# Peptides against a protein of PDB entry 7UQJ: the designs that were tried, part 29

Target 1, 160 residues: chain A of PDB entry 7UQJ
Amino acid sequence: PELYQNFNITPPRGVLFHGPPGTGKTLMARALAASCSSDERKITFFMRKGADILSKWVGEAERQLRLLFEEAKKHQPSIIFFDEIDGLAPVRSSKQEQIHASIVSTLLALMDGMDNRGQVIVIGATNRPDAVDPALRRPGRFDREFYFPLPDVKARFKIL

## One batch from the design tools (peptide; made by RFdiffusion4, then SolubleMPNN)

Design b1_p9_8_s3 (from b1_p9_8, 5 letters changed)
Fold by OpenDDE base, seed 3:
Structure b1_p9_8_s3 (fold): chain B 160 residues (1-160), chain C 160 residues (1-160), chain D 160 residues (1-160), chain A 9 residues (1-9)
Amino acid sequence: as target 1 above (160 residues)
Amino acid sequence: as target 1 above (160 residues)
Amino acid sequence: as target 1 above (160 residues)
Amino acid sequence: MVTPELLYP
């Protein structure tokens, strides 16, 4: 077994930021995009809210996801940030909405269809990692997970 | 005293990631390596577990460390990530194993012997920073320490 | 509304790191500066403590801030890191010191006067975000805020 | 806390 796993660490195709509300997930994704953007190499940052994609584009959510990934591919290097991704990609076992299952399937296919050579990073932020389909958390998708802890509530009370 | 400490912040020779298990230390190191890797400048990522270096290479651990640092120098820019570094670099005052003391001494020498111009970053991750030899935490070695807090257990219960 | 907010995420002019003491704010700022510094593009890192600027340069604090920002502009790309920025930029409503109000006003003007094309990032670290003037937290200034949580005190007890 | 700002060169 080659002692040196030279991970040519291809930029992860997907990163899941998870943790309680107000822990800076959205802010971090923006800061990341900003820090990677030099004057010579601007990273294009695409932000979407999971719930907004569902609510604003009922029946077009799949098409909007495809267009988003196509635009991200055209504007490489790029970051696609899904805020509240649990709203977009609920666990399949939730009996309710066929619409959610189709969107999850589309997102899975879009993440799987990203060429390894593509400079597209997908960042999903959620307050509920258990509400995100485990299939999205598999290798080649959101295979990197960053936990954003709440401040110790006691620590927040010392700031006050 | 020059008001501007122009820290030409040379990439730290060493960064210690410390915090409880499951706080994303290993994941962060991988994500760092990935984010620093562009299509033009691939960062070579070397991952080792501290305990694996000791257990798999009993009597060769020093040689394997030297080879690791030599390969990292050949493949600059590079990151050497030691997961569970407390397994590799125990506190010297622990009476038990001469073998651990020699490995720590070798790691110290290898970190000290990195030219300031080298694009090699060493990241050590531990759940037990107090189990890591204080000599490794001195300037020029793991002189940057990132704490990875646990989620407030109460915050995790609000996610549920 | 253009579906793609192509945030050409210009490096934020200002980032506020806030959270309890010892959560790694200062360390993070240094690590950021280091990670952005390649052999070809050294980022110049300027570190100041908020309280030190007030105490060491009573009556010259405004001039020292101007000089700091001028030097940061000369040495682009650069990071200005203010540790304990609440010491430099207290909330204006605190009745006491005219000196603090003038320094805050100068810092506001300096942040507003940074050209959008400038490769200067200002990072402020505080343990008390509520003690920082809200005007500094507006868009175009410290418009990105990273919270640094304490480890759950219970988690720290599991590390011992 | 490794802020993900370290994640981005």
Scores: peptide ipSAE 0.000, ipTM 0.187, DockQ to the pose 0.057; fails the geometry check
Fold by OpenDDE base, seed 2:
Structure b1_p9_8_s3 (fold): chain B 160 residues (1-160), chain C 160 residues (1-160), chain D 160 residues (1-160), chain A 9 residues (1-9)
Amino acid sequence: as target 1 above (160 residues)
Amino acid sequence: as target 1 above (160 residues)
Amino acid sequence: as target 1 above (160 residues)
Amino acid sequence: MVTPELLYP
């Protein structure tokens, strides 16, 4: 948040961290929160797992998302980190995903409703950026993407 | 660099990352460089290890530091990351540290000589901030400090 | 542990993370522990530094290793992470390394004595895999090796 | 394409 406010860049409302499992996406988000936190300005870090929002909040996921964004707005500057965001915001693929569609629509609305003055950054992490609804990847949402490469696939094959 | 330029904050000339080993300091610095790099604006990331500068550059460490800062200035926006900076800039403890004292003095001069318009950020990482010369921790140098806690199993429980 | 249990793969008793300094080895180990920890199953993460075991435990290093493995076995599923394992288990080079040889022999015995059913994974991290006793790198010990490349300065330039 | 290095989740 502040790291983007002080540059008069409209902070990206959202940043998508993508790359294979174990490439350090979640840590980066925490580390960014820690690095942007000074003794004078503490950044509040909110972490949620996408699949957990769907599974734990099945009937209240939309409400919980709103509450999360409200809480993040109250505790500015803040970072909302969604780990496995492909679990929260899957591509609108099937008629069965009406529940997912409503959650995605809520998340879209929350990201769109963030005032450019908001000191809230949303970070989504995924192993599958193509499994994330393209609507989330548009300007004013997750408009910045960071690829976390596998340390060389060949190095992994000596590992695996 | 650009992450401070666009906020019209005089970018901190230096940031000290401190905390226990394996808390992600080096990774954070690289991550910040990566996150601040867009397709339009590439941040050049220079990494040096403090102990390596002393051991590999014993006779030329001052010259190599100057060259590093010149190269960073030529490739703006840039980050200079010193891992284990306590190995490069130990607290001036003993008379034997004349070589260390000259290197620290050179680093101080280089940090002081960075124009406020410079798009160069210096990140120092250490496991022992108290082992870093206090002169480096003054305003206009490593004036921002970030503590990388051990992800305390209990702190994980406050984050989970 | 669980990441391997759910796949019915006999978890590798030991995994060697190797690569240059600051490539995220320690971070990956903790990340794996965190990612494998669910609300239902918490993985206990034990971290030791190889050089610290030799320096701090000089007279009791063998006993402390046994206690560490016993504690890890009591707190299954668990990960034992040895950072700088080349400091604990140097290649049997000189007659002076009798102390090192006893510690290595104890570590070998502890790794061999882990039942295939044990939910204990040992991760060794080193910047110098060739400085680790080859006996530790045999099947049933650190039989899986993970190379953490330097993010190739050239790969950074493709990213930059 | 920005490659973030191996990060602590």
Scores: peptide ipSAE 0.000, ipTM 0.234, DockQ to the pose 0.056; fails the geometry check
Fold by OpenDDE base, seed 4:
Structure b1_p9_8_s3 (fold): chain B 160 residues (1-160), chain C 160 residues (1-160), chain D 160 residues (1-160), chain A 9 residues (1-9)
Amino acid sequence: as target 1 above (160 residues)
Amino acid sequence: as target 1 above (160 residues)
Amino acid sequence: as target 1 above (160 residues)
Amino acid sequence: MVTPELLYP
């Protein structure tokens, strides 16, 4: 949040964290949720795994996404974090491809339907940005992308 | 590594990081790998997802685990990090239960077979420590457990 | 960055990350840098260690700081991250006290001289916020402080 | 989980 204000950047509706596994994407999302909530202004943090959207929400994934966004909207300011958002990608089955298309379509619609005045930020984390549906990466959705490089071995030495 | 040497603590063969998702387990494992590697002493960091052991190593998961431990042993000092180690748990199918039992058994044997003189540390990360096979949590395996609490929602709010 | 804009918070010129070692401060700074750079808008991340400012920049530390801030200003939007910023504090020698005073004075002047319109953010990380010169912690400098708690003392004790 | 806590907003 604060960094976008500094740069006169319109806060993205969606931010994509991408990079190799264990580069801190999930941690960053939580840290962002933590950093944005003050004692005066609690930010509600909603977390879902992309794979859970496909697997646990069988037949209700779309409804669960809608409910998630509604709940996030009710509890503004809020962050919706999708860990492993590339897990929305279809598992190689024709039935799963249809389910994927529907879930992704629902997510697209939910992101598009967020009023820019809403204090809901969506963060997607992935190890595979190329496996994220390109439609999700368009302006007004995950229009900000953040690469989490492996800390260069030299840079890691300095963290510890 | 260095910390265990400094305290005359026998380095655990295995450390289990557990706690809610996004509590920094994967990050900590990478940070530990980074802290332990100096410019003089590089630590080789091997990372696998528990779910990938089941899904990507279909029919060869045991072999891949053996190769992983062999490679880690060749490249000592090394860390083997299993992210989502609870993902070794069978998905609800009798066939997957057998596969799980075999993979877990192989992992147990590999951990038991690590000479205490080896500079190989195994880190398992899970959101569900109770879903981790109790046999993995015995002395000589994941005998050190680290709970990663959710940062108190209040503490999160202060970061943002 | 983005979080400050979303909340109509005037972007701090400086943010102090503090907390026990291994609490993820440096990682957070990198993740913030990563999170602020999109494919469309790369944020230049400059990293220095406080101890390196004293030790590696002997006799030129002030000049190196000036050059760092100039370079950051040239490559806006940018983040300057000082890891272990408390390492600017003199080690117990009268000569180092003078060097420290001069380096800190230079850093103060550089932070004060940043036009609020500049897209340069300074992040300081320390394990010892009380060892950070109080002058650095005043409004217009490191005026935002973020505490990185140890994951619950119990959780840490298990890692070690 | 290490959460940076904003001490001084």
Scores: peptide ipSAE 0.000, ipTM 0.202, DockQ to the pose 0.069; fails the geometry check

Design b1_p9_8_s3 (from b1_p9_8, 5 letters changed)
Fold by OpenDDE base, seed 5:
Structure b1_p9_8_s3 (fold): chain B 160 residues (1-160), chain C 160 residues (1-160), chain D 160 residues (1-160), chain A 9 residues (1-9)
Amino acid sequence: as target 1 above (160 residues)
Amino acid sequence: as target 1 above (160 residues)
Amino acid sequence: as target 1 above (160 residues)
Amino acid sequence: MVTPELLYP
């Protein structure tokens, strides 16, 4: 949020952090939240794990998503971080289609319903970007993607 | 580097990460370097500790800084990370003034001599931003600063 | 590995990173692997998620653990990182006792069977250290623990 | 000041 104010750039609605496990996606999201928080401007950081929303809130998952986005709007500037977002919004696979489709549809609607003037950023982290519903990766949603590579041991981290 | 290409934004010459010890400054710098590296575009990450440049390279510190920046230019897109940069560029204190002044002057010149078209980013990390020479914190150098707050120590770092 | 060589300290067999979700445990493990890797000494980083070993390798989990430790020994200096290790080695709960007990027993034996001369470090990350079998937290195993606190919420990190 | 660079790693 503060980031974008200083540059007169409208904050993106959503940023997808993707890359192999343990590439620091979750830490980056927290460090961003922490670094964007000054003594004068506190950023509220909301964190959810995609699988936890499905498992803990069967039948209430949509309501919990709505409440999350409402609270994020109330406490703006804010960041909503979804860890393992591929667990929340899997590609429409044939077997568990309806419930997942409803949650994905709710997330899509919540991201689409964010006013461009709102100081809410959504960060999704996944190890499997191809397992995230392509509809979430469209403009106005997770329209910015960041790859967290394995520290390629081939590229000489020359700690000179 | 890749960050800025995707947005047609000129990369800053320098970013200062500051905050208490153990707030993840070094980790963030590495995560950024990793994250900016794609399979198509590898970012070269150079890391130096400010105190090591002074202690290991007494009389050669300036030459080593020049070589570091030359190698970073050759291997662009690249990130130069200075850990404990306050050890490299202390505020001009009366006693060790001349040698430190020369190293600081070299670093200033190297940062000023980076063409805006160069894909080299310099990240400095410090626990003591007020101990960093103010000349380094001016526009075109470390003109962007990020505070890394203490994680809330209320939960005892029980290093058990 | 290199860390401990510089201090003439025998590397611990195992280190437990614990703390709330997204406190950077996984990223710290990777950053340690990356920082300990020089041009002269490449550290091999092995990563497994505790739950994946149980779910993907039902009946083969022990064999996969053995292979992991063998490969880590072959590619020393190396780091084995277990993300969500509480998923691999839950406290002996009555219902799924035998299969979990066997996997925990295998992990215990593998950690105990690491020669002190071996350049293999095991890092476990968990959000629930109390859910990790206490036998893994004994001397010669995960005998060093590091708490990763939430970044201090002077600003309400309302984790809703 | 927090810079866009951190949001676009």
Scores: peptide ipSAE 0.000, ipTM 0.206, DockQ to the pose 0.117; fails the geometry check

Design b1_p9_8_s4 (from b1_p9_8, 4 letters changed)
Fold by OpenDDE base, seed 2:
Structure b1_p9_8_s4 (fold): chain B 160 residues (1-160), chain C 160 residues (1-160), chain D 160 residues (1-160), chain A 9 residues (1-9)
Amino acid sequence: as target 1 above (160 residues)
Amino acid sequence: as target 1 above (160 residues)
Amino acid sequence: as target 1 above (160 residues)
Amino acid sequence: SVDPELEYL
């Protein structure tokens, strides 16, 4: 509510930052956390890599996602930043697909379970938006996208 | 008006960010755009490189500058960030000097043509403020300068 | 080492960001944390206000500083950002002077106790560098200073 | 590698 209540906008449950490597997605997410953290409203910034969710927590990734969302809810207002969120998308190998599908399903459920009154913003960053599960890009999830262009011609950083 | 109305300040038409390479000029400009973009006031951030204005738009650079300023005016409040604005300064070759002089003249006219009521801020970044045309540094143009010191050799914050 | 190893520089134990209010010191510190956080090296950013160290932890400020440095050491590579570090400087009231002197003494000891091999960077921000205890500005402490010039009065982007 | 929580405390 409040980060968004102060702005009378339906909080996007998620924002996708997409664009080539080195375009400043992680930096923008941190700068957003920084800028939205007024002296009165400290925003807690949680960062996770998509690949780390799979590799560090083999067999516990779903539990770690739940704990992350609980911690984020406990420390409202908060931002959860998923760097390389495409690293949660199923790679074409069958066993990894099932593990990834389960983790993505858990993330979907956690994003869907966020009360519209929560002060938890989820930011996903990817270099490959087409590799992100289309289910994550649906309304009420990562329903907003920010393209981080290469510093080439069309650098419309729509800093929303 | 409002970005400046909230601060009761005459909008600088331009701000020059100068300092050695890697001092975070581009980052600060983006962070400024991000921080000034409240959810109520989305700031549109336009980034262009001075060298790209010359190289990508051979014969159309003036038109592209006009279009950039029109787009920025259409999407108020907005920031136009010129990275490497010294790249618009004439290089010592006569034909490039005429082209650069025409582009700089167009930029001067566009900055002078900005209504003091416009919510368009222009930020120029350079590693060589002395290579920037003195006409761009006049009052009502880039009349404000920010020195981005080198992190003294010992504090190289790699602002990637 | 590595934030500084990548630059072959002796890590400053501290960097002082000084300049008038609203010059983006806090934002730059956050942007530095963000930019130095490569995909391979996530930097943990700890922010504290000098005034909060005194007011929130009345009687425990020294313990909280120790805990902060321990947490920063545990989460290497890390940045400790002290906003309004002049708020740790003794105000002219005798009882507050002793409390402030003890807190500053603790901070000095913590900065001196940082191994030159530690990946902990301390950034202090102040609007009043002359109000910062000269002992904090000695070599191996805040031995580097960055002046954040006023945006000349007309471009106060309140980078919160 | 612990995920850096940028705790803006």
Scores: peptide ipSAE 0.000, ipTM 0.204, DockQ to the pose 0.179; fails the geometry check
Fold by OpenDDE base, seed 5:
Structure b1_p9_8_s4 (fold): chain B 160 residues (1-160), chain C 160 residues (1-160), chain D 160 residues (1-160), chain A 9 residues (1-9)
Amino acid sequence: as target 1 above (160 residues)
Amino acid sequence: as target 1 above (160 residues)
Amino acid sequence: as target 1 above (160 residues)
Amino acid sequence: SVDPELEYL
């Protein structure tokens, strides 16, 4: 609630930032965290990269996700930012290793388990929204999507 | 040269942006492209993600790298930005598929084949500089490294 | 000088980044700091928000500015980044409290007192360049301006 | 492992 009292938006449980690489998704998440933090209201910003959760935590990725959400709840108001969430939660395909399916299922359960009254926001960033499991894009999860366009290559920055 | 005539830097053939996730590596590359572009001098910004080159172009990744460098040369002055270059060119390990070794070798050859008089800059971004093949960090390749620190909470970024 | 030996630019005493919100001004500043830092040359990045200097340091804002510039000089090469500089140095109006006028005057004096040979760069970011005191935009202060355009208007962010 | 717990003050 109060994190978004600054935004008058019903706090989405999750926000998906999508757009071409380097459109400022990661920065916007950090800037939102910084802009929502005042001297009176410290926001804890947790950042994970989807591919890093899979590669660093082989066999513990689910536990690391649980710990991340628990810490975020403990340190609320908080933002969990998943950079490259398409690396964590690829679209469910018959070729997916069981490990990927389990991690996606854990993330879904963690997002569903967040109380709407919690001061925890989840931001996912991806270059490929269509590569993100559609189950993550359902209401109560990443239910808001923000497109980050390429800065038009044609837009000459007029350095005055 | 002329891209860096604005920057009196002997144009590094490559620049490695490294630092924690969301420290602004990707946006810096875009913003450098934008700041180097004037109304008289359009810089063409090419962006690729390391993991995308590997995943989308299975069997054509080498060709895609060659085309990228050819297009960058054709549209000079230009910047080639590799986001997550550690995904494209991981440290050569005994467990790496021959495909990864070939892609790294192609990238090395393309960087070595750039004329120092060329108006093509290559920027690599990584969260894990130690995961980038040391051959890419040699003189004439990614020979300049820029650390993107976490925003220190205490408002002093000691850029190491 | 040497910060800008990397940039064949006579070191502007100040650079004004202006443009619509979310155009990457803050990130460009951070990333310029990172891109000027090599393994051999560490740049110290100092960040302040204009509104925070006014709100946090009622009665000490001038002292905090002086300390910031002294620390930046002590830790040169350095970058001082003022985010939302329009909050620190609004256009001098008859309705401004004497406190605002004094802070602007202190910032002007600090920028004027910087040796041109100093390795201290000041970057101001604003969404409203016309709300910045014109005295700050004079030669030897924020004498270079970089426009950060909206990523072209044609891509309506379809907020779903 | 950059565990960027950024405590925004």
Scores: peptide ipSAE 0.000, ipTM 0.251, DockQ to the pose 0.081
Fold by OpenDDE base, seed 4:
Structure b1_p9_8_s4 (fold): chain B 160 residues (1-160), chain C 160 residues (1-160), chain D 160 residues (1-160), chain A 9 residues (1-9)
Amino acid sequence: as target 1 above (160 residues)
Amino acid sequence: as target 1 above (160 residues)
Amino acid sequence: as target 1 above (160 residues)
Amino acid sequence: SVDPELEYL
């Protein structure tokens, strides 16, 4: 294992926030965006749900993803946050698998096609990192993962 | 539910860091500030405790909050971090409720009165989000929440 | 305790990310760097393992640390991330204690010698904050800690 | 006594 990984952290590298529901993934993405926002550098935050991309945009999901990335580029510096990106996972239906494959393929192409000079950061949040297409987790895409540990169910009961 | 929430993440939007004691809320705020600091962009971090605002500044708390926001504006880009902002919660005394209502009202006015162009981010940390005045959690204030999951009590025992 | 800590959050202040293995420390550091990266402000991320500094660079560890800090300064704004910085802790061997003391002393000198104007942020991650030399945790060094709570073992089993 | 199950990761 190379002792020294030098990472030039530039967009469009995706960050995968993974961890169980209610671990604050969405909220971290917003906090990061807020902390990096300034008068000189207003970060535009775009939120989409992975499950909504799949279910509501059947047949238009690819176009909506393209428009989202174009809008994010137009309003750079930008964060595109995909909440529940595991919702892009194929449900065990052949038709859903084809729709999934197409949408994921489009997302891959958009992430690959972002000029490394672009100020567009993509954050994906998932409760099921294993349900995220491995192609999304390759270098230049969601090549950085962030695990959000669940509060202990017992600890959650002490907060409620 | 609109599929697409576009959030222009600009100050003065507050971020509420909530989660049990020892979950790293204060430390996250500092880490965020550090990560966004540069030679060109030094972020000034102001820390106050909510309980200390209530207890030590009785009668002057409003003035001290105003001065804090003025100082943060003078030293922008800035983060105002309110640790234990749930400490602004009314203790079950009528006099404390009036003091609370006044202090919270002043904090609300300061958050509302921050020009959206200002480089002042407000972070509130709480162990009891339900003890935070709902008015603080409205859009334009602490409209973004971040849950810090407790370590499992068992995991905490392995670290101590 | 002074009610009001004003922290000018500028480099070279170190942030200590501490918490059990698999809590996302490394991933948070990368997420922070990614969120703060822009076309105008590319953050260079340098990762080193504390254990590897001790074990692989025996006799050259000090030189490698110096070179790392020089490279980080050359490529500023930069994040130096020391993963497993508790791996710099002395194993119970007298020879390892001397090597540790020397390496830690060099790291201290490098952190102290960084001009506060430099855009080099140092992040240390540890699973054992108590194994981190107290001298590293002093003001101007890793003076900011961030606790990463473990997921409950039960919650981890639900994600696997 | 550090519990040995932490060794396997």
Scores: peptide ipSAE 0.000, ipTM 0.193, DockQ to the pose 0.095

Design b1_p9_8_s4 (from b1_p9_8, 4 letters changed)
Fold by OpenDDE base, seed 3:
Structure b1_p9_8_s4 (fold): chain B 160 residues (1-160), chain C 160 residues (1-160), chain D 160 residues (1-160), chain A 9 residues (1-9)
Amino acid sequence: as target 1 above (160 residues)
Amino acid sequence: as target 1 above (160 residues)
Amino acid sequence: as target 1 above (160 residues)
Amino acid sequence: SVDPELEYL
């Protein structure tokens, strides 16, 4: 009995858009959202800047993330776009602010808690993928990565 | 009288987005649709999966294609996006199902029948451009091809 | 003798991506560049900001444009992306700086001088298409326009 | 706070 493992290509819960500033990560995420919205199938697009979540919501960032995910779940199909997610979810090993560890843990839990059936796509954009907690880059989270190169002058994109 | 041959740069009727699964073909097509829709100039985006047209519309696939093109023509400017177009338009030389040949022929005729002035862009997405009937890749059809590479995680797009 | 009018679908020399800030233009151009680059067929992507060409290359903007087009021609297939092209090529009727008129004239000449066989796509991105010299929007130049809507709330992308 | 609900309504 050939187990057709239905590679239930669980729509990636998270897509990490990473690449230098001005590479258009935010813009792609928006274009993606727009692109997924039909008259029949409106996709709700949620955009948050990582830095804005931290700076505007001091002490409430965890709650704001929960609310964002609940609202995204309520408005399925939806896209949550975190612009500058490295500002939201810095690497845990960086000795600095404990606040980031809580936010990262919350984001991890929220991404893990998304039912596979949820038409919620989370897009994280960063200029520094290595500044993003590796735990966010694991399967079931930001498990797809799209590098957004600087379209520099000589860009032979060696797609290796 | 200088015949300004208006090089009526016939907007390419078809653009083939090809590249591995998960490279963003569907998403780009939708982003293009989105990007072409203004408040003033809404572009109608039509999305169909090749496999869905065959499986859901057994015996009606030809009619559904005609209806799709008529509706796209009615809702100009419009984009018809065929996701997994290799499922819709397999290479004729593959011995299998006569049904595909009819659908391919219909799609060819529909693409050929689009007036040059029609603001209808057809985007076909496939993971296998070589599985797409070469007749679809001829001038006046999917005459532009955009390869969608795997965003290899490590692709330092050396923009040289 | 059936005149196979080789509809030499002259790849449009120029595509104008226009739409509000943060709508996708730069990113789409990059994504198109990336999507056109395979391991076998690397597309060279050239990005310039219109304002940067003017500000960084005071008195050399014309030369920099020439060099850019020559380099793009040398690295075919290539994409030249002008971000904020309205900063590079403002409408001539605006009474201000003669420098812009020279740059516009140079860009016009460079776009006109591109051989139809050149695998060079020029993408201009602007938030203000009406601020772009209409001469750039003529056939053989930026003769295709893609509006990049704000992925605003109400964009009922009628994906019919 | 106008949550720019980019509600693609």
Scores: peptide ipSAE 0.000, ipTM 0.213, DockQ to the pose 0.070; fails the geometry check

